# Ledger of designs, part 222: peptides against a protein of PDB entry 4HTP

Target 1, 231 residues: chain A of PDB entry 4HTP
Amino acid sequence: SQTVASHVPFADLCSTLERIQKSKGRAEKIRHFREFLDSWRKFHDALHKNHKDVTDSFYPAMRLILPQLERERMAYGIKETMLAKLYIELLNLPRDGKDALKLLNYRTPTGTHGDAGDFAMIAYFVLKPRCLQKGSLTIQQVNDLLDSIASNNSAKRKDLIKKSLLQLITQSSALEQKWLIRMIIKDLKLGVSQQTIFSVFHNDAAELHNVTTDLEKVCRQLHDPSVGLSD

## One batch from the design tools (peptide; made by RFdiffusion4, then SolubleMPNN)

Design b2_p29_5_s3 (from b2_p29_5, 13 letters changed)
Fold by OpenDDE base, seed 2:
Structure b2_p29_5_s3 (fold): chain B 231 residues (1-231), chain A 29 residues (1-29)
Amino acid sequence: as target 1 above (231 residues)
Amino acid sequence: SAMEKEEEEELKKLKEYFEKKIKEAEEEN
């Protein structure tokens, strides 16, 4: 069955996240998230108009927005140092070059922008002049690739992990890769709390998550913002 | 059917909406 996530470009989620991050006020951050969520729900209603009892929900997006709450997907086994080495290899960066050193020493303040410790931002600036391609991945495809990475990490198939990472990288813009890195590392730096994300999604979302620890159940059971847990 | 056409038009509008948002975000960067 078709899902909303199979139609929504990953770029749209990343653009929303970028707007949230750039927004200074909590209210503006909330607005951007709400607009994305409302669009998703409207798309869901249109896509599933003739289909009752679908299991499709906001979960494919929510698990990328709140990656620290991921419980279905196993650990990626990916750290910043691995990504740095991968980018150096893929971009054919000189190992002693400025950009390679920035990636490897991402914790050291080397730049004027105060990006020290944020590997994703450092990677973004390295990628921006080199990533000319428009991102082509859907949210579903990103999740499928991330599932493959986690599965292959569990199976100790390092070659297949690299293959899936390469597919993500080669089909993503610099901006999309910035956010993808943050999703993998599980630190989005949105400037909004988990509680805020849940409160915007549904009034009962935080409570249901606290009880179930199942983000998919939260997204499915509370898909309709007008229907509470007690209904 | 008329309903199928309306659904297809709604889906098209929603796709165009997401595409527009992507484009706007690309232009702002």
Scores: peptide ipSAE 0.141, ipTM 0.613, DockQ to the pose 0.036
Fold by OpenDDE base, seed 5:
Structure b2_p29_5_s3 (fold): chain B 231 residues (1-231), chain A 29 residues (1-29)
Amino acid sequence: as target 1 above (231 residues)
Amino acid sequence: SAMEKEEEEELKKLKEYFEKKIKEAEEEN
């Protein structure tokens, strides 16, 4: 079935998240999220104009924006040290070189950027001169690859986990990889609360999530911002 | 049909809009 997520580039979500992170004020952060959400809803209405009973919703994007609320997908089993080793291998970095040491020792302050302890930012600077400028993945494809990683982690198939990670990395820009790492680690550092994200999505979203703990149900039932829980 | 063509044109405009936003974000980085 056609979904909005199958048409929306992952780069668009990452660009929105980057704008939210860079914005200083709460109002600007909210504006950038609202603009993305409104564009998604308009695209949904156009894509499904002739279809009455669609299960498509904002869920594919919302589960990447609020990855700490993920309940459908099992644990990835991926840590920063595993990603560091993978990047050293993929980029053919000298193991004793400056960039390899930055990735492995990401918690140690290196004097140039206040990014100590943020593996995603350290990875971004290593990747920026080496990666494609534009990625090719959709939000659906990113979710499919993440589902594969979680499933293969449960099955203890390390080789297949590596294969899916390679597909994510080789088809993503440095900026997209920065955000992908944060989604996997489940810490986006947007500077907005979960309650703020829910309130922008729908006035009843926080309440419905508190009762159900089901992010897909929240996105599906509250797809229309004008239709409340009591309606 | 005329409705199918209109739907296809609206989907095309929305794709172009997202592509433009991606490009703008890339130019800001």
Scores: peptide ipSAE 0.129, ipTM 0.653, DockQ to the pose 0.036
Fold by OpenDDE base, seed 4:
Structure b2_p29_5_s3 (fold): chain B 231 residues (1-231), chain A 29 residues (1-29)
Amino acid sequence: as target 1 above (231 residues)
Amino acid sequence: SAMEKEEEEELKKLKEYFEKKIKEAEEEN
C-alpha cells in the first residue's frame, strides 16, 4: 500500500529539522514543524482520497522526530565511535589526520566551532566538502534501513548492520547524515520539548502517549487534529 | 474489509482504555 512516507524525501524532513534547530524563538520553531505537519496531512488526504480507512499516519516521521520514544524498533547498538571508524574507512581519511582525529576525539573541544560533544556536527563538517551527492532516500526507505539495523543488531549480524549503514551514508547528503546520526543517537537537539511537539500535533497527543506509550497509536488515533479521543 | 473492521475495533478498545484510565486518575485525585 502507498504511504505518505514512501513519497516524502528524507531531505525535506532534515531541512525542516535544520530550520527548527536554527530558529531562536519557540514560536518560529513551532511554525516550521506545523508547516511540515500540515503539508504531510494535505498529502495524506490527496494520496488517500478514495480510501477512508487507511492505517497510514504521521508515525514514520514522528518516530524520527521523537526517536527517544521509539518502542517498536529495538536498539541499534551503534555508538559514535563505531560511526567515526566507519567514516574514516569510507572516506579513506588518514588515521593520524585532522579529520579522523576530530571524529575519534569528538568530546574534546577543538576550540573553533563550540561543537564539542556533538558528533553529528563534527561529522557534518567532515562530510560537507566530501559528500557531493544529493540525497535520494525517502522517509520510508530511511525507516526500512533503520529497521534492518535494529533487527540485525538483535540477531548479532554485524556485517549486515554495516551494509545497511553504508546504504544510508552513500545515499544521503552531509546535512541528511547529520540528522540521521542524531536520530540513531536519539538526540536531535531541536530546542523544543516533547510536549511542544505533541501539542502541535494534536491537543490530546501528550495525554494519549502518557497512557499508551505507543507513538504509532498516538499518530493513528489523532491523525485528524479536529477529532478528539472522545469523539 | 476484515482488516478495516479489526483496526476500527482496536481503535475503539484503545479509546475505551484511555477513557477508563482518565476516569481512574480523576477518581484518585
Scores: peptide ipSAE 0.015, ipTM 0.352, DockQ to the pose 0.014
Fold by OpenDDE base, seed 1:
Structure b2_p29_5_s3 (fold): chain B 231 residues (1-231), chain A 29 residues (1-29)
Amino acid sequence: as target 1 above (231 residues)
Amino acid sequence: SAMEKEEEEELKKLKEYFEKKIKEAEEEN
C-alpha cells in the first residue's frame, strides 16, 4: 500500500529538525514543525483522495521525532563507541589521526565548536567533507532499515546490523547522518518538549498518549486536528 | 481521466515543495 512516508525524503525531515534546533524562540521552533506537519497532511489528503479506511498516518515521522517513545521497535543495541569504530573503518580514518580520536573521545572537550558530549555533531563535522551532498532515502526506507537493525539485534546477528547501518550511511548526507545518529541514540536536542510536539500535532495527543502509550494509535486516531477524542 | 491528471499534478507540486525545502536547508548550513 502507498504511504506518505514512501514519498517523503528523509532529507526533508532532517532539514526541518535542523531548522527547529537552530531556532532560538519557542514560537519559531513550533512554526517549523507545523509547516512540515501541514505539508504531510496535505500530501496525505492528495495521495488518499477518494480512499476510505486508510491506516496511513504521521506515525512514520513521529516515531523518528519522538524516538524515546518508541514501543513497537525493539532496542538497537547501538552505542556511540560502536558508531565511532564503524566510521573509522568505513572512512578509512587513521586510528591515531585527529578525526578518529575526536570520534572515540567525543565526551572530552576538544575546544572546538563547544560540541563536547554530542557525538552526532562531532560525526557531522567529520562526515561533511567526505559524504554525499544529498541523500536518496525516504522516511519509509529509513524506518525499514531501523526495523532490520532492531530485529537483528534481538537475533544477535551483528553482521546484518552492520550491513543495514552501511546502507543508511552510504545513502545519506552528513546532515542526514547527524539526525539519524540522534534518532538511534534517542536524543534529538531540539529544544522543545514532548508536550509541545504533541500540542502542535493535536490538542488531545498528550492525553491519549498518557493513557495508551501507543504512538501509532495517537497518530492514527488524531490524524484530523479538528476531530477530538470525545467525538 | 481529467480527475487523475489533477491528482497527479497536485502530488507533483507537493513533491516539488519538499525538494525546495531540502535545498533551502542545505543553503542555510
Scores: peptide ipSAE 0.027, ipTM 0.507, DockQ to the pose 0.036

Design b2_p29_5_s4 (from b2_p29_5, 18 letters changed)
Fold by OpenDDE base, seed 2:
Structure b2_p29_5_s4 (fold): chain B 231 residues (1-231), chain A 29 residues (1-29)
Amino acid sequence: as target 1 above (231 residues)
Amino acid sequence: EEEKKEEEEELEKLKKLFEEKIQEFLKKN
């Protein structure tokens, strides 16, 4: 089925998240998220102009923005140490080299950027000179690959997990991979609360999520910002 | 036919809007 997520580049979401992270003020962070959301809603209205009853919603993006609320997809079984080893292998980094040691010892301050404990930022600086400037993945394709990882983790198919991770990595920029890592680890560090994200999405979103714990249902039922739960 | 053409043009404008945002970000970073 044709979805907004199948047309929106993952790079656009990552660009938005990067702008949110770099913004110091809450109001500016909210503005960047709202601009992305408004563009998504406009795209939805255009894409589905002749189809009134669609199940398409902001859910494909929302589940990446609030990955800690994921309930549909099973656990990835991926930790920073696994990603570090994968990057060392994939990038053919010398095991005793500076970059390999940065990835493996990401919790130890290396004195340069103050990014100790943030594996995604450490990975970004290692990846930046080695990766494509622009990725090719859509939000839908990212979700499909993440679904594959979760499914194969449940099935204990380690080789297939690696295959899907390699597809994500090879088709993503360093910036996209920074955000992808944070989505997998389930910590985006945006500097805005879950409540703020919900409040920008819809006034009733936090309440509906508290009752249902179903992020897809929240996104579908509250797709229109002007239509409330009581309507 | 005209409505379908207008819909395709609007969809293309929205695609370009996302692409422009990406390109602007890449040029600044």
Scores: peptide ipSAE 0.033, ipTM 0.595, DockQ to the pose 0.036
Fold by OpenDDE base, seed 1:
Structure b2_p29_5_s4 (fold): chain B 231 residues (1-231), chain A 29 residues (1-29)
Amino acid sequence: as target 1 above (231 residues)
Amino acid sequence: EEEKKEEEEELEKLKKLFEEKIQEFLKKN
């Protein structure tokens, strides 16, 4: 079945997240999220115009925006040190070189940008001169690859985990990889609370999530912002 | 400053892609 997530580029989500992060005020952060959500809902209505009772929802995007609330997908088993080693190998960085040391020692302030402790930002600057300007993945494809990683982690198939990671990396821009890393580590650093994200999505979203702890159920049941839990 | 401006232009270009795809879909269906 066709889903909105199968049509939306991952780059567009990352662009939205970058705008949210760079925005100083709460109102501006909310505006950028609302614009993305409204576009998603408009596309959903068009895509499913002649189909009733679809299960498609904002869930594929929401689970990437609030990755700490993921309950369907098992743990990735990926840490910053593993990613650092993978990038050093993939980019053929000298092991004793400046860029390799930045990735391995990401917690130590080594640069002027104050990015100490944020592995995703360190990775971004290393990747920027070396990666594609535009990625090719959809939100659905990103989720499929992340599902593969989680499944293979559970099965202890390290080789297949590496394969899926390489596919993500080689088909993503430096900016997209910055956000992908943050999704895997489950810390987006958007500067907005979970409650703010839920409140923009639907007035009843926070309440339903508190009761069910099921992010997909929240996205599906509260897909229409005009229809409440009591309706 | 130029690098920051280029990044903003790239981000704005990426943002437009979603809207363009929606509009293309709406015109065809």
Scores: peptide ipSAE 0.029, ipTM 0.503, DockQ to the pose 0.408
Fold by OpenDDE base, seed 5:
Structure b2_p29_5_s4 (fold): chain B 231 residues (1-231), chain A 29 residues (1-29)
Amino acid sequence: as target 1 above (231 residues)
Amino acid sequence: EEEKKEEEEELEKLKKLFEEKIQEFLKKN
């Protein structure tokens, strides 16, 4: 069955996250998230106009926005050092070169931008002159590849993990890869709390999540902002 | 400053593309 996530480009989610991160005020951060969510809901209503009983929800996006609440996927087994080595190999960076050393020593303040300790930002600047301007992946495809990584990590299939990572990297812009790295590491640095994200999604979302700890259930049961838990 | 402006313009283009696709879908269905 077709899902909203199969139609929404991953680039559009990353663009929204970038706007949220760059916004200084809480109100402006909330506005950007609300605009994306409203567009998603409108698309859902149109896509499923003739189908009342669908399991489709905001969950595919929500699990990428709140990756620390992921309970369906097992661990990726990916750390910054693994990604650094992969990028050096993929981009054919000289091992003793400036960019390779930046990726390997991302915790050391070597740059003027104050990005010390943020591997995703270090990677972004290395990738920007070398990657596509626009990615080709949908939110569904990103989730499928992340599922593959988690499954293959559990099975200790390092070759298949590398294959899925290469597909993610080669089909993504530098900006999309910055956000993908943050999703894998489970730290988006949006400057908004989990509670704020839930409150914008639905008034009862935080309460339902506290009881169930099931992010998919929260997204399915509270897909309509006008229908509460007691309805 | 120019690099920040280019990034903001690219982000705004992506926003418009998503909004346009949604509107086109809503008009056809």
Scores: peptide ipSAE 0.042, ipTM 0.612, DockQ to the pose 0.440
Fold by OpenDDE base, seed 4:
Structure b2_p29_5_s4 (fold): chain B 231 residues (1-231), chain A 29 residues (1-29)
Amino acid sequence: as target 1 above (231 residues)
Amino acid sequence: EEEKKEEEEELEKLKKLFEEKIQEFLKKN
């Protein structure tokens, strides 16, 4: 079945997240999220115009925006040190070089940007001159690859984990990789609360999530912002 | 400032891509 996520570029989500992060005001952060959500819902309505009962929802995006609430996908088993080593290998960085050391020592303040402890930002600056200007992945493809990583982690198949990571990395821009890293580490640093995200999505979303702890159920049942839990 | 402007322009291009795809889809269906 066709999904909205199969049509939405991962770059568009990353652009939205970047705008949210850069916005200082809560209202502006909310606006950027709402615009993305409204566009998603509009596309859903168009895509599924002739289908009344679809399982498609905002869930594929929501699980990337709120990765700490992920319950379907098991743990990735990926840490910053693993990613650092992978990037050093993939980019053929000299191990004693400045960029390799930045990735490995990401917790130590080495630069003027205050990026200490933010591996994703450090990775971004290393990747920016070396990666594709435009990624090719959809939100669905990103989720499929992340599912593969989690499944293979559970199966202790390290080689297949590396393969899926390489697919993500080689098909993503530096900006997309910055956000992908944050999704994997489960810290987006958006400066907006989970409660705010839920409130913008649907008035009853926070309540339903508190009861069910099921993000997919929240997205499916509350897909229509005009239809409440009691309806 | 110039780097910030270039980044903002890139982000705006990315934002438009999704909107354009939606509009194209809506015109065909």
Scores: peptide ipSAE 0.111, ipTM 0.743, DockQ to the pose 0.415

Design b2_p29_6_s1 (from b2_p29_6, 14 letters changed)
Fold by OpenDDE base, seed 2:
Structure b2_p29_6_s1 (fold): chain B 231 residues (1-231), chain A 29 residues (1-29)
Amino acid sequence: as target 1 above (231 residues)
Amino acid sequence: MSYSIEEWLEFAKNQEELLAQSKAIWEAA
């Protein structure tokens, strides 16, 4: 399908999220999000210039930015321990080695980076010297793989879950994997509230979400920042 | 940072080509 998400690199979303996280001030965090959103909207207008009635929206990105609000995709059934074991296997890490132990004991303070309890950051440092410098996945492809994981989790097909995870991992940079892990765990640690994200997206977004609890509906109905709910 | 339409179009094109190649290999296998 011809969607914005099928054209946008997952790496660009991750870079935006990284900039948001590293920014100290609320205003700077908002600026980075707004820049990505504006780029998305401009691309949408260009892509769908000759098509007025499209269902395409910011939803594919929004559901990754606010994964705790996901209602369409079922549970992944993935925990940090599963990912740790997968990385140890995939990277052929010695099981008793420093990096394997860091992944398995991610909650224990190691004193190096102060990242105790943040599995995604621990994984990032292990992956950085060992994986691709640049990923090749679109936002659509990432969502398709995540859909596959959720569906196969529901069907108790562990082998297919592993297959989809391997595709995500092998086609992603360390930075992209850091954010992918956080999306799966549903904790991005951006330092901005859900309310702030909605407010930047559309003035009526928080209200519509409070009523519908449907993130896709929010993104579709309020895709134009100039058109309100009462419009 | 702003992202250009041209860069995203190029990225998507490259991905489509890669997918097509992968599919062709799979079907030939």
Scores: peptide ipSAE 0.482, ipTM 0.815, DockQ to the pose 0.354
Fold by OpenDDE base, seed 1:
Structure b2_p29_6_s1 (fold): chain B 231 residues (1-231), chain A 29 residues (1-29)
Amino acid sequence: as target 1 above (231 residues)
Amino acid sequence: MSYSIEEWLEFAKNQEELLAQSKAIWEAA
């Protein structure tokens, strides 16, 4: 079935998240999220104009924005240390070099940027001069690869995990990889609460999630902001 | 920033073309 997620560039989601993170005020953060959401809903209406019974929703994007609420996908089994080693290998970084040491010792302050403890930011600066300027993945493709990682982690297939990670990395910009890392680690550091994200999505979203703990159901049942739970 | 329907349609089309080209190369190899 044709979905919105199969048409939306992962780069556009990452650009939105970057704008949210850089915004200082709550109102500005909300505006950036709302603009992306409104674009998504508009595209949904156009894509499914002649189809009444669709299960397509904002879920593919929402599960990347609120990765800590993921319940469908199993654990990735990926830590910062694993990613550091992978990048050192993939980028052929000298093991005793400055960039390799930054990745491995990401918890210690190494620079003036104040990024101590944020592996994704450290990785971004290492990747920026070495990666593609623009990625080619859709949101659907990113989710498919993440599903593969989780499934192969459960099956203890380390080689297949590496294969899927390489596909993500080689088809993503440095900025996209920064956010992908944060999604995998389940800490986006947006500066906006879960409750705020739900409130912008739908007035009843927080309540429905508290009862069901099912993010997909929340996105599907409350797809229309004008239709409430009691309707 | 608002994203246009036309831009996302074009992106998806380009992805399909890239996939088709990749398959063609694989089958010819």
Scores: peptide ipSAE 0.474, ipTM 0.812, DockQ to the pose 0.367
Fold by OpenDDE base, seed 5:
Structure b2_p29_6_s1 (fold): chain B 231 residues (1-231), chain A 29 residues (1-29)
Amino acid sequence: as target 1 above (231 residues)
Amino acid sequence: MSYSIEEWLEFAKNQEELLAQSKAIWEAA
């Protein structure tokens, strides 16, 4: 499909998120987000140069950056314990081994890393030596797989949920999986507020979201940072 | 860091092929 999301590597979003998380201070975090957003908008303009009335927007990325605001996609029904078991199976980890226990007991600090309670970080370190160095998924593909998971969860098709998860996992780097897990669990730990993300995206974004609670509508209506709600 | 339009275009082309291959693998299994 002719969408920006179908062209943008999921890895690039994850790298941006990683930079945001590692950055100290609000200003630096904002800079990293703005750079990604600006690149997205520039690409949008180029991709749709000859097309009018395009519905394409930042929504595919925004819904991954602010997953707690997701309203289109139903619940995944996935918890950390499920992911732990899946990884143990997929990676053929000894059940009583160190790595398996780390995944299962992610809430208890077992190591020197202050990552207690952050399953995604625990998973990252387990995955890093075992998985692909570079993923092959676009943002669109990630969203499609997540849609599949949510749909199959609603339909109680556990086997198909597992299938989609395996596709995500096998086509993602450790870093990408770290962020994917956080997206699924809906806690990115970026260190920036929702308000900050909206303010960088568009001056009227927070207001429009407060009224509509529709993230897609916010992204579409306020796609152009120079065009306000009153326009 | 800014991202190149050309790089994203190239990535997308490569992904179409990879997606087709991935689907084929899962359908055959």
Scores: peptide ipSAE 0.479, ipTM 0.810, DockQ to the pose 0.415
Fold by OpenDDE base, seed 3:
Structure b2_p29_6_s1 (fold): chain B 231 residues (1-231), chain A 29 residues (1-29)
Amino acid sequence: as target 1 above (231 residues)
Amino acid sequence: MSYSIEEWLEFAKNQEELLAQSKAIWEAA
């Protein structure tokens, strides 16, 4: 029942995503993604050395990298305004203060960094001096909390949604929260296409996804980069 | 950069207990 995702720090995924975003060239972006993926596959082989035909795959990470393709969990029901209010409350920010206003009016170009319209970046700079320097969540734990949020949204349990969000926030660095926000709003702004991500993962990934629209199936069936759809 | 298997193993060894403690705190609040 052990999974790779239960061992991988969410911080490492976020660091990879940050490197991808900051890289200017397509080749460098691909390199950073490939390095994370290769490490994942290597760990998988070691973890499951004595267990063949496991269902464990890259899916827990892939669904965070391509959140717009998520089909298993339902909508979170979370918008930027809700997150802004939550951060103001949690961080005890003065409601009429600079940082509170930046979060609430994130679309207005009032900041020095030119991050207007990107709530995650606005939040990052507010959080950076106030949050943990390093988070403690695994990728599996992040997905479990996100599953809880989606489930409770469907059940209209707003109190439990807030509880799960607070667990994510209090156990994450500012950088991790930046990426969590982008995952929740389903826009990572990596500067690489879905097609590029699939092509790096497996040569047949885009084709299989186009047919099945099932990201988990893509990750599981094409786990081995050397084994194709026709094999 | 490449990630170490040993580092990932070490990171996760006490995560279950940490998560349980966190949940207990929130349920008690």
Scores: peptide ipSAE 0.478, ipTM 0.812, DockQ to the pose 0.385

